# Peptides against a protein of PDB entry 5JXT: the designs that were tried, part 84

Target 1, 319 residues: chain A of PDB entry 5JXT
Amino acid sequence: SLLPKKEINVYIGMSEMQVKWYQKILEKDIDAVNGAGGKRESKTRLLNIVMQLRKCCNHPYLFEGAEPGPPYTTDEHLIYNAGKMVVLDKLLKRIQKQGSRVLIFSQMSRLLDILEDYCVFRGYKYCRIDGSTAHEDRIAAIDEYNKPGSDKFIFLLTTRAGGLGINLTTADIVILYDSDWNPQADLQAMDRAHRIGQTKQVVVYRFVTDNAIEEKVLERAAQKLRLDQLVIQQGRAQVAAKAAANKDELLSMIQHGAEKVFQTKGAFGTMAEKGSQLDDDDIDAILQAGETRTKELNARYEKLGIDDLQKFTSESAYE

## One batch from the design tools (peptide; made by RFdiffusion4, then SolubleMPNN)

Design b2_p16_4_s2 (from b2_p16_4, 7 letters changed)
Fold by OpenDDE base, seed 4:
Structure b2_p16_4_s2 (fold): chain B 319 residues (1-319), chain A 16 residues (1-16)
Amino acid sequence: as target 1 above (319 residues)
Amino acid sequence: MTPAYLLRPEPPEFVP
């Protein structure tokens, strides 16, 4: 029988570079971040800020002029300048030693480009599929990854491209490098490994930048998922329609952790303490803390009714 | 080796 998947949110501090860039993103649009931008242009502006903050949470080199150079070289700076890459780099070493194979999903094809450079730099053999990958090349990449005795360790996928019903049960680890606004897209990605034909325990690691917009993206996705489940269970199809974030929700998401980011000098959390020098114990601590916070998050939303889940609970910002 | 992501046309990006 297929074992239930284990899902763990991995809460990761920003690197010093990410903090600096996160500050710059907020500062550039400070009037919008402070809610002073009262007009219709504000929602598009807020969505743009959200996208820039999400880029920053993924990797600062997703911005022009962020990468050290010229010459532009792939080196350890590709890792230490992004908290998620520091954790990924250690986690992949562990996964490989365990004889596991891994799917890495992102919303951002440009992040997959960084992950390709990382794979080459570390000597990891990989496959890639994104939204631009031709159908024939997708088949070839899947077949190359799934072949008996495949030396391909990593499969890099955009979450949406990976959602296309493909079978990747030859992997047992799933890393969601970022989260979709639609939790169903992430579930569909996980179901590429967590499917009939899987013989191992599937483990899903969801990377979440701590004290940043990604926590609110995750919370919103968890709320939506629970709401969708309750709507299905109760037969109330009409309730699901308010899926688009309003202006005030977007503003609240942008403001989340912003003050602490402005006050922070250097990196956050474990990134401040250890930087790029995470050991296996630090990874275990991060995973254990993540497992605890994941249980707490799930328990929070499991207790909520439909009416509570429809309210974007801004209330947790004032306790 | 130039990073592969630098070889792609950049979408409108945040420039600080």
Scores: peptide ipSAE 0.018, ipTM 0.500, DockQ to the pose 0.280; fails the geometry check
Fold by OpenDDE base, seed 1:
Structure b2_p16_4_s2 (fold): chain B 319 residues (1-319), chain A 16 residues (1-16)
Amino acid sequence: as target 1 above (319 residues)
Amino acid sequence: MTPAYLLRPEPPEFVP
């Protein structure tokens, strides 16, 4: 019988470089971040800020002029300059020692390019598919990964490309490096490993940058998922889940953690304490804290009715 | 295998 999947949100501090770039993004549009633009501030401008902050949470090298060089080199700087890469690097070593195989999902094909460089640098054998991958090449990559005795440890996928009904039950670990705005896209991605033919316990690690916009992306995705479940259960097909964040919701998401980011010199949390020197005990502490916060998040939304879930209470990060 | 960073097109200028 297929075991239930275990899902854990992994809350990760920003590196010093991520904090500096997050500050620069906020400073560039400080009037919009402070809500000073009033009715004149476009929803498009706020969506652009959200997109840049999400890029920063993934990796600072997603920005022009962020990567050290020329010469451009693949070295430990690719890892220590992004909190998610530091945790990923330790987690992959543990996964490999367990004899597990891993799917890594992202919304950003350019992040997969960084993950390819990382795989080459660490000597991890991998497959890749994204939105641009031809149909024949997708089949070939899936068949190569699923082959009995395959030496491919990692499969790199964009979340939307991984949604295409494929079977990857030869992997038992799923890493969501970032989250989709639609929680159903992430569910469809993890169901590539959590499907008929899986013989192992599937574990899903969802990376979330702590004290940043990604916490609000996660909260909104959890709220939407609960609302979708309640609408199905109550037969209320007409509860128009406000699919698109309004301007005030986007502003509140941008403001979340912004003050603390401006006041911070250096990195956040475990990244400030140990940086790339995280040990196995630090990873266990991060996973345990993440499991607790995941249970708390789920328990918060399980108690809410449809009417409460329709009210996005934006707590301002300045209150 | 050529490192993927050598194959990365120059990041497009951040057009606001």
Scores: peptide ipSAE 0.019, ipTM 0.525, DockQ to the pose 0.180
Fold by OpenDDE base, seed 5:
Structure b2_p16_4_s2 (fold): chain B 319 residues (1-319), chain A 16 residues (1-16)
Amino acid sequence: as target 1 above (319 residues)
Amino acid sequence: MTPAYLLRPEPPEFVP
């Protein structure tokens, strides 16, 4: 029988470079961030800020002129300049040592480009699929990954491309490097490994940048997922969840953690304390804290009715 | 070695 998947949110501090870039993004549009535009502020401007903040949470090298160079070199700086990469680098060693194989999902094909450079740098054999991958090349990559005795350890996928009906049950670990605004897209992605033919316990690690916009993306996704479940259970098809965040919701998401980011000199949390020197005990502590916060988040939304879930709550589940 | 992501065209920004 297929074992239930274990899902753990992994809360990760920003690197010093991420904090600096996050500050710059907020400062560039400070009037919009402060809500000074009021009713006149464009939803498009707020969405652009959200996208830049999400890029920063993923990797600062997603911005032009962020990478140190010329000369441009793939080196340890690719890892230590992004909190998610520091945790990923340690976690992948553990995953490999246990004889597991891993799917890594992102919304951003440009982040997969960085992850390819990382895989080459670490000597990890990988496959890749994104939205630009030709159908034939997609089949070839899946077959190469799934073949008996495949030496491909990692599969890099965009969440939407990876969600399209493929079988990847030869992997037992799923890393969601970022989250989709639609929680169903992430479920469809992880269910490529969590499917009939899986023989191992599937574990899903969802990376979430702590004290940043990604916490609010996660909360909104959890809220939407619970609302979708209740709508199905109650037969209330007319309760279309407001599919798109309104301006006030977007503004609240942008403002979340912004004050602490402006006050911070250097990295956040465990990233400030240990940086790239995270050991196995630090990873275990991060995973344990993440498992606790995941249970608390789920328990918060399980108690809410449809009417409560239709309201955006500004209160963090992590306060 | 130049990172591969610097050599790739920037994909259109995904607006959700």
Scores: peptide ipSAE 0.019, ipTM 0.559, DockQ to the pose 0.549
Fold by OpenDDE base, seed 2:
Order: C-alpha cells, then sequence, then structure tokens
Structure b2_p16_4_s2 (fold): chain B 319 residues (1-319), chain A 16 residues (1-16)
C-alpha cells in the first residue's frame, strides 16, 4: 500500500538582504500598510504589495538592482542572501546523501531561473518544467527524469505546470519553495510524487518565511482546506468558500510581522546567528520546530466548525 | 551548462 505522505512546514528566517528589501517594500506603501488609505486604498494595490512581499520571501534577486554586480556571477551570494536558499542548500545535501530524488515547486518561473543557476553552481543535475514549456519538451523532461538509472537529481517545476496529471513517482521528496493561495494546487503538486507506483515514503517540505506574509498565506490556505473538507463531508455545497481574500484580510496579512521587520537590524532567527553556516544540528532544530508548528496549525483548524472557518479571524497586529 | 541568469530577463522593478 502507498504510505501516507509526511508534510512538514519549514519555518525560515529572512536574510539581512531580505529584511532590507521587505522594509523597503513596506515603506514605499506605508500609508496602505498602516490602513491610512481607508476606503480609498484599492484591493489591487494591496494585492500588489502582497505579491512583492512574497517575491522578497522567495529571493531578493527577483527585484531589479538587487543582484550584486556588474559583473553578475553565480556564487555563494545567491545562497546567503535568501534564507530559503540557505536551508535548501543544506537540505539537498542530506536528500542526495540518503539516495532520494526531489521535486522543487514554486509559483514563480523567475525563481526557477535562480534555482537553475544554483543547480549549475552546485553541480546538481536537473530537469525543468514551467507554464511556457512546450508539450514535447515536457514529455522529454519527464521521461529523462523518470528513466531507470536517471542521473537527474532535481526536478524544478512551477506548481501549476506540475499539477497537469504527470507522474513523478521516481521522486520521494517534495519541496514547496512557496505556497499557492489555493491549497488544492499544492496538493496536486504533491500528488505527482505521492501516487500509485511510489515505493518510498513521500516527505513534503513546505518552506515558509517566518514572521512574514507567507505565514498568513499558509494559515489562510490551511483554513480554506479545512473548510473545503467540512463542506464536502457535510454535503453543504452552498457554502462557497471565499475564494479571494477581502481588503481587510489582505491588510492584516501585510501587517503581520511588519513591526518586527522594521525594528530588526540584520537577519532573523538562525539566519542572524549562523547566516549560511548552518550545521546539521541547526537543520534538525529547524525541522523539529517546523514539525511542532505544523501539528499545532493543523490542530487549530481541526477543532473549528464551518461557521468559525468562514470568519477570517484577523488577529489584528495591534491587539 | 550556461547559467540561466545570463538568459533570464531582468527582474521586474517593484512597481507600487
Amino acid sequence: as target 1 above (319 residues)
Amino acid sequence: MTPAYLLRPEPPEFVP
């Protein structure tokens, strides 16, 4: 029988560069962030702020003029300037050493470009599929990855492109580098490895930037997933799960951790203490803390009924 | 393999 997948949220601190860029994003729209725009602040502007904060959580080089240069070179700076890359770099060494193969999913094709540079820099053999990949090239990449004795260690995918019914059961590790607003898209991505023909325990690592917008994106996704499950179980098809965040929900998500980001000089958490010099014990501590917080998050939403899950309780950052 | 950074379009500016 197929073993149940293990899902672990990996909570990661921002690098010093990410903190600086996160501050800069908030400062550019400080009136919107403080709710001072009132009824005049557009939902579109808040959605744009959320998108820029999510880019910052992924990698600061997703912004113009962020990458050090000229000359532009791939080096250790590609890793240490993003907390997720620091953890990824250590985790991939372990995954490779244990003889596992890994799918890495992102919402952002430009992040896959950074991950290609990283793969080349570390000498990891990879395949790639995104939304622009031609049908024939998708088949070729899947076949090359799934080939018996394939030397391809990593498959880089956009979450939506990976959702297209493909079988990647030759991988046993899934990294969600970021999260979709729709938790079903992430589940569909995981199900590329967690399917009939899998012989190993599938482990899913979901990267989440701690004390940032991504924590609230994850909470909202968990809430929505539980609501969808309860609606199906109760046959209450009329409970349209609010597909999109409202303006106040978006504002609360933007405000989450913003004060602490403004007060912070340098990096967050283990990134402040160790930077790129994480050891094996640091990674074990991050994974154990992540497993605990994942259980707590799930337990929070498992106790809630449909009526509670329909209320987005924004704990205001000011209570 | 050519690094993808040589082929990728410039990162978008943060447009508010």
Scores: peptide ipSAE 0.018, ipTM 0.550, DockQ to the pose 0.214

Design b2_p16_4_s3 (from b2_p16_4, 7 letters changed)
Fold by OpenDDE base, seed 3:
Structure b2_p16_4_s3 (fold): chain B 319 residues (1-319), chain A 16 residues (1-16)
Amino acid sequence: as target 1 above (319 residues)
Amino acid sequence: MTPAYLLRPEPPEEVP
């Protein structure tokens, strides 16, 4: 029988470089961040800020001129300048040692480019599929990954491209490097490994930058998922879930953790304490804390009714 | 070697 998937949110502190770039993004649009634009502020402007903050949470090298150089070289700086890469680098060593194989999903094809360079730098054999991958090349990549005795350890996928009904049950670990605004896209990604033919316990690690916009993206996605479940269960197809975040919701998301980011000199959390020198005990502590916070998050939304889930509670914006 | 992401054209930003 297919075992239930285990899902763990992995809360990761920003690197010093991420903090600096996160501050710079907020400062560039400080009037919008402070809500000074009021009703006149463009939703498009707020969406652009959200996108830049999400890029920062993924990797600072997603910005032009962020990478140290010239000369531009792939080195340890690719890892230590992004909290998610530091955790990924340690987690992948563990995953490989246990004889598991891993799917890594991202919303950003440019992040997959960074992950390719990382895979080459660490000597990890990988496959890749994104939105631009030709149909024949997708088939070839899937077949090469799924081949008995395949030496391909990692499959890099954009979440939407990986969602296309493919079978990747030869992997048992799923890493969501970032989250989709639509929780169904992430579920469809997980279902590539968590499907008939899987023989192992599927574990899903969802990376979330702590004290940043990604926590609010995750909360919104969890809220939407619970709402979708309740709508299906109650047969109330007419409950128009608010399909898109409003301006006030976007502003609240941008403001989340911003004050602490401005006050921070250096990195956050375990990244401030150890940086790239995380050991196995630090990873275990991060995973255990993540499992606890995941249960708490789920328990928060499980108690809410449809009417509560349709109200974006501003109360979670001031905590 | 120069990272491959520096050599690739920026894909259009998908607006959510």
Scores: peptide ipSAE 0.023, ipTM 0.577, DockQ to the pose 0.547
Fold by OpenDDE base, seed 1:
Structure b2_p16_4_s3 (fold): chain B 319 residues (1-319), chain A 16 residues (1-16)
Amino acid sequence: as target 1 above (319 residues)
Amino acid sequence: MTPAYLLRPEPPEEVP
């Protein structure tokens, strides 16, 4: 029988460079971040801020002029300037040593470009599929990855491109480098490895930038997933899940952790303490803390009814 | 070597 998948949220601090860029994004639109725009502030402007903050959580080099250069060189700076890359780099060494193979999903094709440069820099053999990949090239990449005795360790995918009914059961580890607003897209991505023909325990690591917008993206996705489950169970087909965040919800998400980000000099959490010098014990501590917070998050939403899940609990970012 | 991500044209931001 197929073993149940294990899902762990991995909460990761920002690097010093990410904190500086996160501050810069908030400062550029400070009036909107403070809610000073009132009724005149567009939902589109808030959505743009959310997208820039999500880019920052993924990698600061997703911004023009962020990478130091010329000359532009692939080096350790590609890793230490993003908290997720520092954790990924250590986790991939462990995964490889265990004789596992890994799917890495992102919402951002430009992040997959950074991950390609990283794979080349570390000597990891990989396959790639995104939204622009031709149908023939997708088949070829899947076949090359799934081939018996394939030397391809990593498969890089956009979450939506991975949503096409492909089988990648030759991988047993899934890394969600970022999260979709729709939890069903992430579930569909996980189900590429967690399918008939899988012989190993599938483990899913969901990377979440701590004290940032991504915690609120995760909370919204968890609320939506629980609501979808309860609607199916109760036969209440008419509960239109408020599909799109309202303006006040978006503002609350942008404000989450913003004050602490403005007050911070340097990196956050384990990135401030260890940076790129994370060891195996530091990774075990991050994974254990993440497993605890994942259980707490799930337990929070399991107790909520439909009427509670329809209310966005704006816990004020100032408490 | 210039990183591959700097050589790729920016895909148009699909505004959701």
Scores: peptide ipSAE 0.017, ipTM 0.561, DockQ to the pose 0.438
Fold by OpenDDE base, seed 4:
Order: structure tokens, then C-alpha cells, then sequence
Structure b2_p16_4_s3 (fold): chain B 319 residues (1-319), chain A 16 residues (1-16)
């Protein structure tokens, strides 16, 4: 029988570089962020800010002029300048030592490019699929990954490209490096490993940047997922889930943690304490804290009715 | 070796 998947949100502090870039993104559009611009800021402008903040949460080198150079070389700086990379680097060593194989999903193909450079730098054998990958090359990559005795440890995928019904049950670990706005896209990604033919316990690690936009992306996705489940269960097909974030929701998401980011000098959380020097105990602590917060998050949304879940209330965090 | 992500054009970012 297929074992139920274990899902863990892994809450990760920003590196010092990420904090600096996050501040710069907010400062560039501070009037937008403060809602002080008496002109109706376009929803497009807020979406652009959200996009830049999500890029920052993933890796600061997604910005032009962020990478140290010339010469541009892959080195430890690729890891320590992004909190998610620091955690990923330690987690992958553990996963490999356990004889597991891993799918890594992102929304951003440019992040997969960084992850390719990382894989090369660490000597990890990998496959890649994104939205631009030709159909034949997708088949070849899947077959190369799934073949008996494959030396491919990592499969790098964009979440939506990986959603295409493919079988990757030869992996037992899934890392969602970022979250989709649509929780169904992430579920479809997990279902590449968590399906008939899987013989191991599938574990899903969802990376979430602490005190940043990604917490709100996750909350929104969890809210939507619970709403969708309740709508299906109650037969209330007429409850139009608010499909797209409104302007005020986007603004609230952008503002989340912004003040604390402005007040912060250096890195956040475990990244401030240990930086790139995370050990196995630090990873265990991060995972355990993540398991706790994941349970709390789920328990929060499980108690909410349809009417509460339709309200994107920042306020329900304080009651 | 130049990082691969510097060599690739920015794909159109999916706006949610």
C-alpha cells in the first residue's frame, strides 16, 4: 500500500544578502508598500513587487548585478548568500547518505539554472525539466532518472512542467524550493513521487522564507486548499474561491514582515546564528520546528469554516 | 565557467 506522504514546511531565515536585497526592493517602491501613493497603484505594480520579493526569497542572484564578479564563478557564495541554499545543501547530504533520491521543484526556471550550477559544484548528478524542455528531452530525462541503477540523484523541475502526469516514483523525497500560488500545482508535483509504484515513505519538504512574502503565499495556498476541500465536501460548487489576490491582499502580503526586515541588520534566524555553518543538529532543529509550525498551520485552517476561509483576513492571525 | 543562469535569457515570469 502507498504510505501517506509526510509534508513538512521548512521555515528558513534570509541570509544577510537576502535581507539587503529585500530591503532594497521594498525601498524602491516604498510609497507602494506604504499605500501612501494617492494614485491607485496598479495591481500590476504590486504583482511586480511580490514577484521581486519571491525572487529574493529564492536567491539574490536572480537579480542583475547581485552575483559577485567578474569573474563569475560558482563557489560557496552561491550557497551562503541564500538561506534556502544553505538548508538545501545540508539536507541533500543527509538525503544522499540515507540512499534517497530527490525531486526539487521551483516556480522559477532561473532558479533551476542556479540549482544546476550548484549540482555541478557539489558533484551531484541531476536531470532537469522545465517549461521550455522539448517533449523528447523530457522523456529522455525521465527515463535517465528512472532507469535501474541511475546515478542521477536529483531531478530539477519547474512545478508546472513536473505536473504533467509523469512518474518519478524512483524518488522518495520532494523538495518544493518555493510554493505555487495554486496549491494544486504543488500537490501535482508531489504526486510525481507519491503514486502507485512508490515503495518508500515520501517526504515533502516545503521551503518557506521566514518573516517574508512566502509565509503569506503559503498561508494563501493553504487557505485555498482547505476552501477547495470544503467546497467539494459540502457540494457547494457555487462558492467561487477568490481566484486572484486583490490589491489589498497583495499589499498586505508585501507588508508582511517588512518592518522587521527594515529593522534587521544581518541575517535572520538560524542564518544569523550559524550562517553556512549549519550542522546536522541545526537541520534537525529546523525540521522539528517546521513540523511543529506545519501542524499549527494545518490545525488553524482545519478549524475554519467556508466563510472564514473566504475572508483573507490578516486579522485571524491575531485572534 | 560562467553560471548557466547568467547565460539564459529571463523567461517570461508567470504572473499569478
Amino acid sequence: as target 1 above (319 residues)
Amino acid sequence: MTPAYLLRPEPPEEVP
Scores: peptide ipSAE 0.017, ipTM 0.540, DockQ to the pose 0.535
Fold by OpenDDE base, seed 2:
Structure b2_p16_4_s3 (fold): chain B 319 residues (1-319), chain A 16 residues (1-16)
Amino acid sequence: as target 1 above (319 residues)
Amino acid sequence: MTPAYLLRPEPPEEVP
């Protein structure tokens, strides 16, 4: 029988470089961030800010001129300049040592490009599929990864490309490097490893930048998932969950953690204390804290009815 | 080694 998947949100502090770039993104549009634009702020402008903040949470080198150089070199700076990369680098060593194989999903093909350079730098053998990958090359990559005795440790996928009905049950670990706005897209990605033919316990690690927009993206995704479940259970198909965030919801997400980001000099949390020098105990502490917060998040939304879940409770960061 | 991602065309992105 297929074992239930274990899902853990991994809450990760920003690096010093991420804090600096997150501040710059907020400062560039400070009037929009402060809600001073009122009725004049376009939903498009807020969506653009959200996209830039999500890029920053993934890796600062997603911005032009962010990478230190010339000379441009693949080195430890690729890791220590992004909190998610620091945790990923330690976690992958553990995953490899236990004889597991891993799917890494992102929304951003440019992040997969960074992860390819990282894989080469660490000597990890990998496969890749994204939205631009030709059908024949997708088949070849899947077959190369799934073959008996495959030396491919990592499969890099865009979440949407991974959703396309493929079977990757030869992996037992799933890393969601970022989250989709649609929780069903992430579930479809997990189901590439968590399917008939899986013989191991599937573990899903969802990376979430702490004290940043990604925490609110996750909360919204959890709320939406619970609402979708309740609508199905109650046969109330007419209660379409509002598919898109409104302006006030987007503004609340942008404002989340912004004050603390502006007050911060250097990195956040464990990234400030240890930087790239995380040990095994630091990783265990991050995973344990993440497991606790994951249970609390789920328990919060399990108690809510349909009417409560339709109200986005913007606890304003200003109370 | 120059990162391969730097050699790929950037999508039109609003940089901070």
Scores: peptide ipSAE 0.017, ipTM 0.520, DockQ to the pose 0.364

